# Peptides against a protein of PDB entry 3V4L, part 111

Target 1, 386 residues: chain A of PDB entry 3V4L
Amino acid sequence: GQPLAKDKVALLIGNMSYWEHPKLKAPLVDVYELTNLLRQLDFKVVSLLDLTEYEMCNAVDEFLLLLDKGVYGLLYYAGHGYENFGNSFMVPVDAPNPYRSENCLCVQNILKLMQEKETGLNVFLLDMCRKRNDYDDTIPILDALKVTANIVFGYATCQGAEAFEIQHSGLANGIFMKFLKDRLLEDKKITVLLDEVAEDMGKCHLTKGRQALEIRSSLSEKRALTDPVQGAPCSAEALVRNLQWAKAHELPESMCLKFQCGVHIQLGFAAEFSNVMIIYTSIVHKPPEIIMCDAYVTDFPLDLDIDPKHANKGTPEETGSYLVSKDLPKHCLYTRLSSLQKLKEHLIFTVCLSYQYSGLEDTVEEKQEVNVGKPLIAKLDMHRGL

## One batch from the design tools (peptide; made by RFdiffusion4, then SolubleMPNN)

Design b2_p15_4_s2 (from b2_p15_4, 8 letters changed)
Fold by OpenDDE base, seed 3:
Structure b2_p15_4_s2 (fold): chain B 386 residues (1-386), chain A 15 residues (1-15)
Amino acid sequence: as target 1 above (386 residues)
Amino acid sequence: METTEVVSTSPELPP
């Protein structure tokens, strides 16, 4: 019969905004496009941008809680990375310069933990450099991996080589994702799919002699990302997994705020990623005596590091939100919360209505505090232990 | 013509 997945779970991490290293651009688009494709494949996807070491560890721990016997696990990483002694290290955004293995996440350690969950398939898609880090002479003594015959690595580049992104004036994929996205929905054994991606990448004049896909696999079975999920969750563990995933993807409900002046504001929320939310405000009712009014959001929790200069923009794009702008209502003020993983408390903020009456020169302000609870990934409390 | 630049995702480690 066709192989069945007990469930399908993916963690996608895109690191771009490095503190001590060159900033990247491609991971934004790559994580977003891959998220949408994996969702079409019935994956439970957690998508995270710009994680610190601690946040990456917690994201991996939460991902591992979603894994169980016969579950398909997929880890995608786009960012800086290195490979020492056949171990792949994902570099967090807070990694020092130079970084070491102690500042980074070892993919083979994650694989060990996935094997302890008795997963049905373990897929790693690593869109990072594989150069040796000469500043890290640490030889990791890894415990011997179990022989599970269900492991697939897709490395965006060959051993000792660099991965590249295509920088345009606009949004662009990394080279790996550019080719992967065209094949990902195909009903093929994952190693066959990746081999076709390798052939497509090999035809690209931009990558020829610079970047080549490496496939490393122990996969003995014909497993595909298209493999159907086993029917309705009948186990308590499957129910818990579904609830945990749903919790991490719950948006606040849109609300209508009523001000004393008679202005009504629609407050809405959209997810760009599991840790990135757009807040938008719109004036839905204005008394005729009010000539001008704007609804600003302010007083965010300090943990979110929201710069007021980047809040309350007339377009989603001015917030740095280019991907979900088509799905947002028009003629709002937009604010992008890009670090929801840092939110320790409930998301409490102020909606400030600034308005002017006809025939009065002075602006009037009314304020309402809004508590929307813990949105998206903030429900997982990924900061637990800080 | 928008110049397509291929940029390494490798940090330039200081020499």
Scores: peptide ipSAE 0.127, ipTM 0.731, DockQ to the pose 0.751
Fold by OpenDDE base, seed 4:
Structure b2_p15_4_s2 (fold): chain B 386 residues (1-386), chain A 15 residues (1-15)
Amino acid sequence: as target 1 above (386 residues)
Amino acid sequence: METTEVVSTSPELPP
């Protein structure tokens, strides 16, 4: 019969906004597009941008909690990275220059932990450089991997080579994701699918002789990303996993705020990623005697590191939100919260209504505090170490 | 013609 997955879980990490390293662009689009494709494949997807070392460790730990016997696990990483002694290291955004293995996450350690969960399939898609880091002479003593015969690595580049992104005048995919996305929905054994992606990359004039996909696999079964999920979660563990994932993707409900002046504001929320939310405000009712009226959001928790200069923009794009802008209502003020993983408390903020009456020179302000609880990934309390 | 730049995701390691 066709193989069945007990469930499907994916962790996607895109690191771009490095502190001590060159900033990347492609991981934004790549994580977003891959998220949408994996959701069409019935994956429970956690998508995270710009994680520190600590936040990456916690994201991996939370991902491992979603894994169980016969679950398909997929880890995607796009960002800086290196490979020493056949071990792949994902570089967090807070990594020093030069970085070392002690500042980075070893993919083979994650694989070991995934094998302890008795997963049905382990897929690693690594869109990172595989150049040796000569500043790290540490030989990682990795424990021997179990023989599970359910492992697939798709490396965006060859061993010792660089991975590349395509910088256009706009948003573009990395080289790997550009070809992967066209085939990802195909009902093929994952190693066959990746081999076809490798052929497509090899035919492209942009990538030919610069970047080639490497496939490393120990996959004894015909497993595909299209393999159906087994019916209703029968185990307590599967129910907990489903609830935990659902909790991590629950948006705040849209609110209608009423001010004393008779102005009504719609406050809305949209997810761009599991750790990235857009807040938007719109004036839904204004008394005719009010000539000017704007609704600003302010007084965010300090843990979110929100620059007020980037808040309350007239377009989603001015916040750095280019991907979900089509799904957002028009004629709002937009604020992008890009670090929801940092939120330890409830998201409490102020909605400030600034308005002017006809024939009065003075601007009037009314304020309402809003508590939306813990949105999206902030519900996982990723800062609480296990 | 939009100039397609292919940029390495490798940090420039100091020399």
Scores: peptide ipSAE 0.106, ipTM 0.721, DockQ to the pose 0.734
Fold by OpenDDE base, seed 5:
Structure b2_p15_4_s2 (fold): chain B 386 residues (1-386), chain A 15 residues (1-15)
Amino acid sequence: as target 1 above (386 residues)
Amino acid sequence: METTEVVSTSPELPP
């Protein structure tokens, strides 16, 4: 029969905004496009940008909680990385220069933990460099992996080689994602799909002799990313998994705020990533005696590190939101919350209405506090260990 | 002409 997945879960991490290392650009687009493709494949996708070591560990732990017997697990990483002694290390944004294994996440450790979950398929897509880090002399004593015939690695580059991004004048994919995205929806065994991606990448003049896809697999079964999920969650564990995923993707409901002056504000929310939310405000009703009015959001929790200079923009693009801007309402003020993983408490903020009456020179202000609970990834309380 | 630069995702580790 056609193989069935008990469920399908993906964790996508894109690290770009490194503290001590060169900033990347491709992971933004790569994580976003891969998220949309994996959602079309009925994956439960957690998509995270710019994680610290601690935040990456917690994201992996939460991902492992979504894994169970016969579940398909996919980990995608785009960012800085290295490979020592056949162990792949993902570099967090807060990693020192030089970084070591103690500052990084070992992919083979994650694989070990995935094998303990008795997963139906383990896919790693690693869009990172595989150069040796000569500053890390640590030989990780990894426990012997279980002999499972369900592992697939797609490395964006060969052993000891670099991965590259294409810096264009606009938003562009990394080299690996550029070819992967065109084939990802094909109903093929995942190793056959990746082999076709390797052939397509090998035809590219930009990558020829610089970057080549390496496929490492033990996959004995015909497993595909297109494999259907087994029907309605029949187990308590599947229900818990579905609820846990749903919590990480729950947006606040849109609100209609009514001010004493008779102005009505629509407050809305959109997800760009599991840790990135856009807040938007619009004036939906204004009394005729009010000639001008604006609705600003302010007083965010300090944990979010929101610069007021980047809040309340006339376009999503001015907030750094280039990907979801087409799906947002027009004629709003927009604020991008890019670090929802840092939120320890409820998202409480102020909506400030500034307005002017006809025939009065002075501006009047009214304020309303809004509590929207814990949006998206903030429901997982990734910081409870600090 | 949109210049396409191929940039390594490897940090230049100090020498």
Scores: peptide ipSAE 0.127, ipTM 0.735, DockQ to the pose 0.789
Fold by OpenDDE base, seed 2:
Structure b2_p15_4_s2 (fold): chain B 386 residues (1-386), chain A 15 residues (1-15)
Amino acid sequence: as target 1 above (386 residues)
Amino acid sequence: METTEVVSTSPELPP
């Protein structure tokens, strides 16, 4: 019979906004497109951008809590990275220059922990460079991995080589994701699918002689990302996993705010990633005596590091939100909340209505405080170790 | 012709 997954869980991390290293662009598009494809494959996907070392550790711990016997686990990483002695290191955004293994997450350590969960399949998709870091002389003494015939690594590049992005006048994928996305929905053994992606990369004139996919696998069974999830979660653990994932993906409900002047505002929320939310405001009712009226969001929690100069934009694109702009209502003011993983408390903010009456030159302001609880990933309390 | 540039995702490590 076709293999069944007990469940399917993916953690996708895209690091681009490095503090001490060159900024990347591709991880934004790559994580977003891969999230949408894996959701079509019935994966529970956590998608995170721009994580610190501490936040990456917590994201991995939360991912491991979703894993259990016969669950398919997929880890995708796009960002800076290196490989020393066959160990792959993912570089957090707060990593020093130069970075060392003590500042980075070892993928083989994550694999060890996944093997302890008795997972049905372990897939690692590593869209990072695999150059040696000569500033890290540490030889990691890793414990011997268990012999599990269920591991697949897709490395975007060869050992000791670089990974690349294709820059053009707009948003672009990394080279690996450009080819992976065209094949990912195919009902094929995951190693066969990745081999076809490797052939497609090898035929491309832009990629040929610059980047080649490397596949490492112990996978003895015909396992595919298309494998169906075993029916209704009957176990207490499966119910907990479903509830935990659902909590991490629950948006605040849209609100209608009513001001004393008789203006009505629609406040709405959209998820770009598990840690990135767009707030949008629109005027849905205005008395005829009010000639001008704008609704701004202000007074965000300091933990979110919201620059007011980037808030309340006339387009989603002006906030840095290029991916979800087609799904958003038009004629709003837009604010992008990145870094929701940093939120320790409820998301409380102020909606400020600025308006002018016909025949009065003075602008009037009214304010309402809004509490939307913990949105998206902020429900997981990723800060519980402080 | 849109100039497609292929850019490394490697950090420039100090020399």
Scores: peptide ipSAE 0.125, ipTM 0.736, DockQ to the pose 0.680

Design b2_p15_4_s3 (from b2_p15_4, 9 letters changed)
Fold by OpenDDE base, seed 2:
Structure b2_p15_4_s3 (fold): chain B 386 residues (1-386), chain A 15 residues (1-15)
Amino acid sequence: as target 1 above (386 residues)
Amino acid sequence: METTEVVSTSSELPK
């Protein structure tokens, strides 16, 4: 019969805003495009940008809590990385220069933990450089992996080689994602799909002799990303998994705020990623005696590190939101919260209305505090280890 | 022809 997944869960990490290393561009687009494709494949997707070492560890721990017997697990990483002695290391955004294994996440350690969950399929898609790090002389003594015959690695590049991005009109894609996205929805064994992606990459004049896909697999069964999920969650663990995922993807409800002057503001929320939310404000009613009015958001929790110079923009693009701008309402002020994983408390902020009456030169301000609870990934309490 | 640039994602560790 066709193989069934008990469930399908993906963790996607895109690190680009490094502190001590060159900034990347591709991970933004690549994580977004892959998220949308995996959602069409009925994956429960957690998508995270710009994680510290601690935040990456917690994201992996939360991902492992979603795994169980017969669940398909997919880990995608785009960012800086290295490979020493056949071990792949993902580099967090706060990693020192030079970084070492103690500052990084070992993919083979994650694989060990996934094998303990008795997963139905383990897929790793690693869009990172595979150069040796000569500053890391540690030989990790990894415990012997179980023989599970259900492992697939897709490495964006060969051993000892670099990965590349293609910059076009200000947007960049990883070379791997450029070819992967065109085939990801195909009903094929995952190793066959990746082999076709490798052929497409090998035919491209831009990538030929620069980057080649490497596939490492023990997969004995015809497993595909298109494999259907088994019906209704029958176990307590499956119910908990579904509830945990749903909590991590719940947006605040849209609000209509009414000010004393009779102005009405619509406050709305959109998810760009599991840790990235856009807030937008619009004037939906204005009394005729008010000639000008603007509604801006301020007084965010300090943990979010919101620069007021980047808040309350006339376009989503001016906030750094290039991907969801088509799905947002027009004629708003936009604010991008890019670090929701840092939020320890409820998201409380101020909506400020600045307005002017006809025949008065002075501007008047009214303020309302808004509490929207813990949005998106902030519900997982990724800070519980402090 | 829109100029497509291919850029390395290397971390450029110290030499």
Scores: peptide ipSAE 0.228, ipTM 0.792, DockQ to the pose 0.681
Fold by OpenDDE base, seed 1:
Structure b2_p15_4_s3 (fold): chain B 386 residues (1-386), chain A 15 residues (1-15)
Amino acid sequence: as target 1 above (386 residues)
Amino acid sequence: METTEVVSTSSELPK
């Protein structure tokens, strides 16, 4: 019979905004496109951008809580990375220069923990460089992996080689994602799908002789990303997994704020990623005696590190949001919260209405505090270890 | 002509 997944869970991490390393661009688009494709494949997807070491550890721990017997687990990483002695290291955004294994997440350690969960399939898609780090002399003594015959690695590049992005018209894609996205929905054994992606990448004149996909697999069964999820969640663990995923994707409800002057503001929320939310404000009612009015958001929690210069923009693109702008209402002011994983408390902020009456030169301000609870990934309390 | 740039995702570690 066709193999069934008990459930399907994916963690996607895209690191771009490194503190001490070159900034990347591809992970933004690649994580977003892969998220949308994996959702069409009935994956529960957590998508995270720009994680510190601590935040990456917590994201992996939360991902491992979603894994159970017969669950398909997929980890995608796009960012800086290295490979020493056949161990792959994902580099967090706060990694020092030079970084070492102690500053990085070892993929083979994550694989060990996934094998302890008795997963049905373990897929690693690693869109990172595989050069040796000569500043890291540590030989990880990894315990022997269990023989589970359900492991697939797709490395964007060969051992000791670099991965590349293609920049076109301000958007960048990783070479791997560029070809993976065209085949990911195909009903094929995952190793056959990746082999076809490797052939397509091999035709790319830009990366010919510089980057090639490497597939490492022990997968003995015909498992595909298209394999159907086993019917209604009958186990307590499946209900917990569904609840945990739902919490990580719950947006605040849209609010209608009413000011004393009679102005009504619509406050709305959109998810770009599990840790990235757009807030938008629009004037939905204005008394005729008010000639001009604007609704600004301010007084965000300090943990979010919101620069006021990047808040309250006339377009989503001016906030750095290029991907969800088509799905957003037009003629709003937009603010991008890019670090929701840092939120320890409720998201409380101020909506400030600035307005003018006809025949008065003086600007009047009214303020209203808004509490939207913990949005998206902030519900998972990823900070409980500090 | 869309300028295609191929950029390495390699971190340059100090020499």
Scores: peptide ipSAE 0.205, ipTM 0.774, DockQ to the pose 0.754
Fold by OpenDDE base, seed 4:
Structure b2_p15_4_s3 (fold): chain B 386 residues (1-386), chain A 15 residues (1-15)
Amino acid sequence: as target 1 above (386 residues)
Amino acid sequence: METTEVVSTSSELPK
């Protein structure tokens, strides 16, 4: 019979906004596109952008809590990285220059921990450079891996080589994601699917002789990303996993705010990623005596590091949100919260209505505080170390 | 013709 997954869980990390390293562009699009594809494959997807070392560790720990016997686990990473002695290191956004293994996450350590969960399939998709870091002379003593025969690595590039982005019209894909996305939904053994992606990359004139996919696998069974999830969660652990994932993806409900002047505002929320939310405000009712009326959001928690200059934009794109802009209401003011993993408390902020009456020179302000609880990934309390 | 640019994701480590 076709193999069944007990469940399917994916962690996608895209690091772009490095502090001490060149900024990337592709991880934004690649994580977003892969998230949408994996959701069509019935994966529970956690998608995270721009994680520090500590935040990456916590994201991996939370991902490992979602893994159990017969669960399919997929880890995708796009960002800076290196490979020393056959160990792959993912570079956090706060990594120093030069970075070392002590500043980075070792993928083979994550694999060890995934093997302890008795997973049905372990897939690693690593869209990073695999050059040696000569500033890191540390030989990692990795514990011996278990023989689970359920492991697949897709490396976007060869050992010792670079990975590349394709920049086009202000958007960029990683070369790997450009070809992976066209095949990812195919009902094929994951190693066969990746081999076809490798052939497609090898035929492309842009990538030929620059980047080649490396597949490393110990997959004894015909496992596919299309493999159906087993029916209703039968274990307490499966119920907990489903609830934890659901909590991490719960948006605040849209609110209708009523001001004393008779203006009504719609406050709405959209998820771009598990740690990235867009807040939007729109005027849904205005008395005719009010000639000008704008609804600003302000007074965000300091932990979110929101620059007021980037808040309350007339377009989603001016906030840095290019991907979800088509799904957003038009004629709003938009604010992008890109670091929801940093939120320790409830998301409390102020909606400030600025308005002017016909025949009065002075602007009037009314304010309402809004508490939306912990949105999206902030519900997992990723800052609570186990 | 929209220019497709291929850019390395390599971190420039100090020399």
Scores: peptide ipSAE 0.191, ipTM 0.767, DockQ to the pose 0.714
Fold by OpenDDE base, seed 3:
Structure b2_p15_4_s3 (fold): chain B 386 residues (1-386), chain A 15 residues (1-15)
Amino acid sequence: as target 1 above (386 residues)
Amino acid sequence: METTEVVSTSSELPK
């Protein structure tokens, strides 16, 4: 019969905004496009940008809670990385320069933990450099991996080689994702799919002699990312997993705020990633005596590190939101919350209405506090332990 | 013509 997945779960991490390392661009588009493709494949996808070491550890722990016997687990990482002694290390955004294994997440340790969950398939897609880090002399004593015959690694590059991104004036993919996205929906054994991606990369003049896909697999069965999820969640564990995933993807409901002056504001929310939300405000009703009227959002929790200079923009693109702008209402003010993982409390902020009456020179302000609870990934309390 | 640059995602660790 066709293989069945008990469920399908993916964690996608894109690190770009490094503190002590060169900034990347491709992980933004790569994580977004891969998220949309994996959702079409009935994956439960958590997508996270710009994680610290601690936040990456917690994201992996939450991902591991979604794994169980016969579940398909996919980990994608795009960012800086290295490979020492056959161990792959994902570099968090707060990693020092130079970084060491103690500052990074070892993919083989994550694989060990996935094997303890008796997963049906373990897929790692690693869009990172695989150069040796000569500043890290640590030889990881990895416990012997179980022989599960269900492991697939897709490395964007060869051992000891660099991964590359395409830089354009606009949005661009990493080289790996550029080819992976064209094949990902194909009903093929995952190793066959990745082999076709490797061939497509090998035909590209930009990548030829610079980057080649490496496939490492112990996969003994014909398993595909297209494999159907086993029917309705009949187990308590499957229900808990579905609820946990749903919590991480729950947006605040759109609100209609009414001010004393008779102005009505629509406050809306959109997810760009599991840790990135766009807030938008629009004037839906204005009394005729009010000539000018703007609705600003302010007084965000300090944990979100929101620069007011980047808030309340006339376009989503001015906030750095290029991916979801087509799905947003027009003629709003937009604010991008890019670090929802950092939210320890409820998202409380102020909506400030600034307006002017006909024949008065002075601007009037009215304020309303809004509590939207814990949006998206903030429901998982990824800060539990600080 | 927008110049397509292929840029390494390598962190230049200090030499």
Scores: peptide ipSAE 0.234, ipTM 0.787, DockQ to the pose 0.774; fails the geometry check

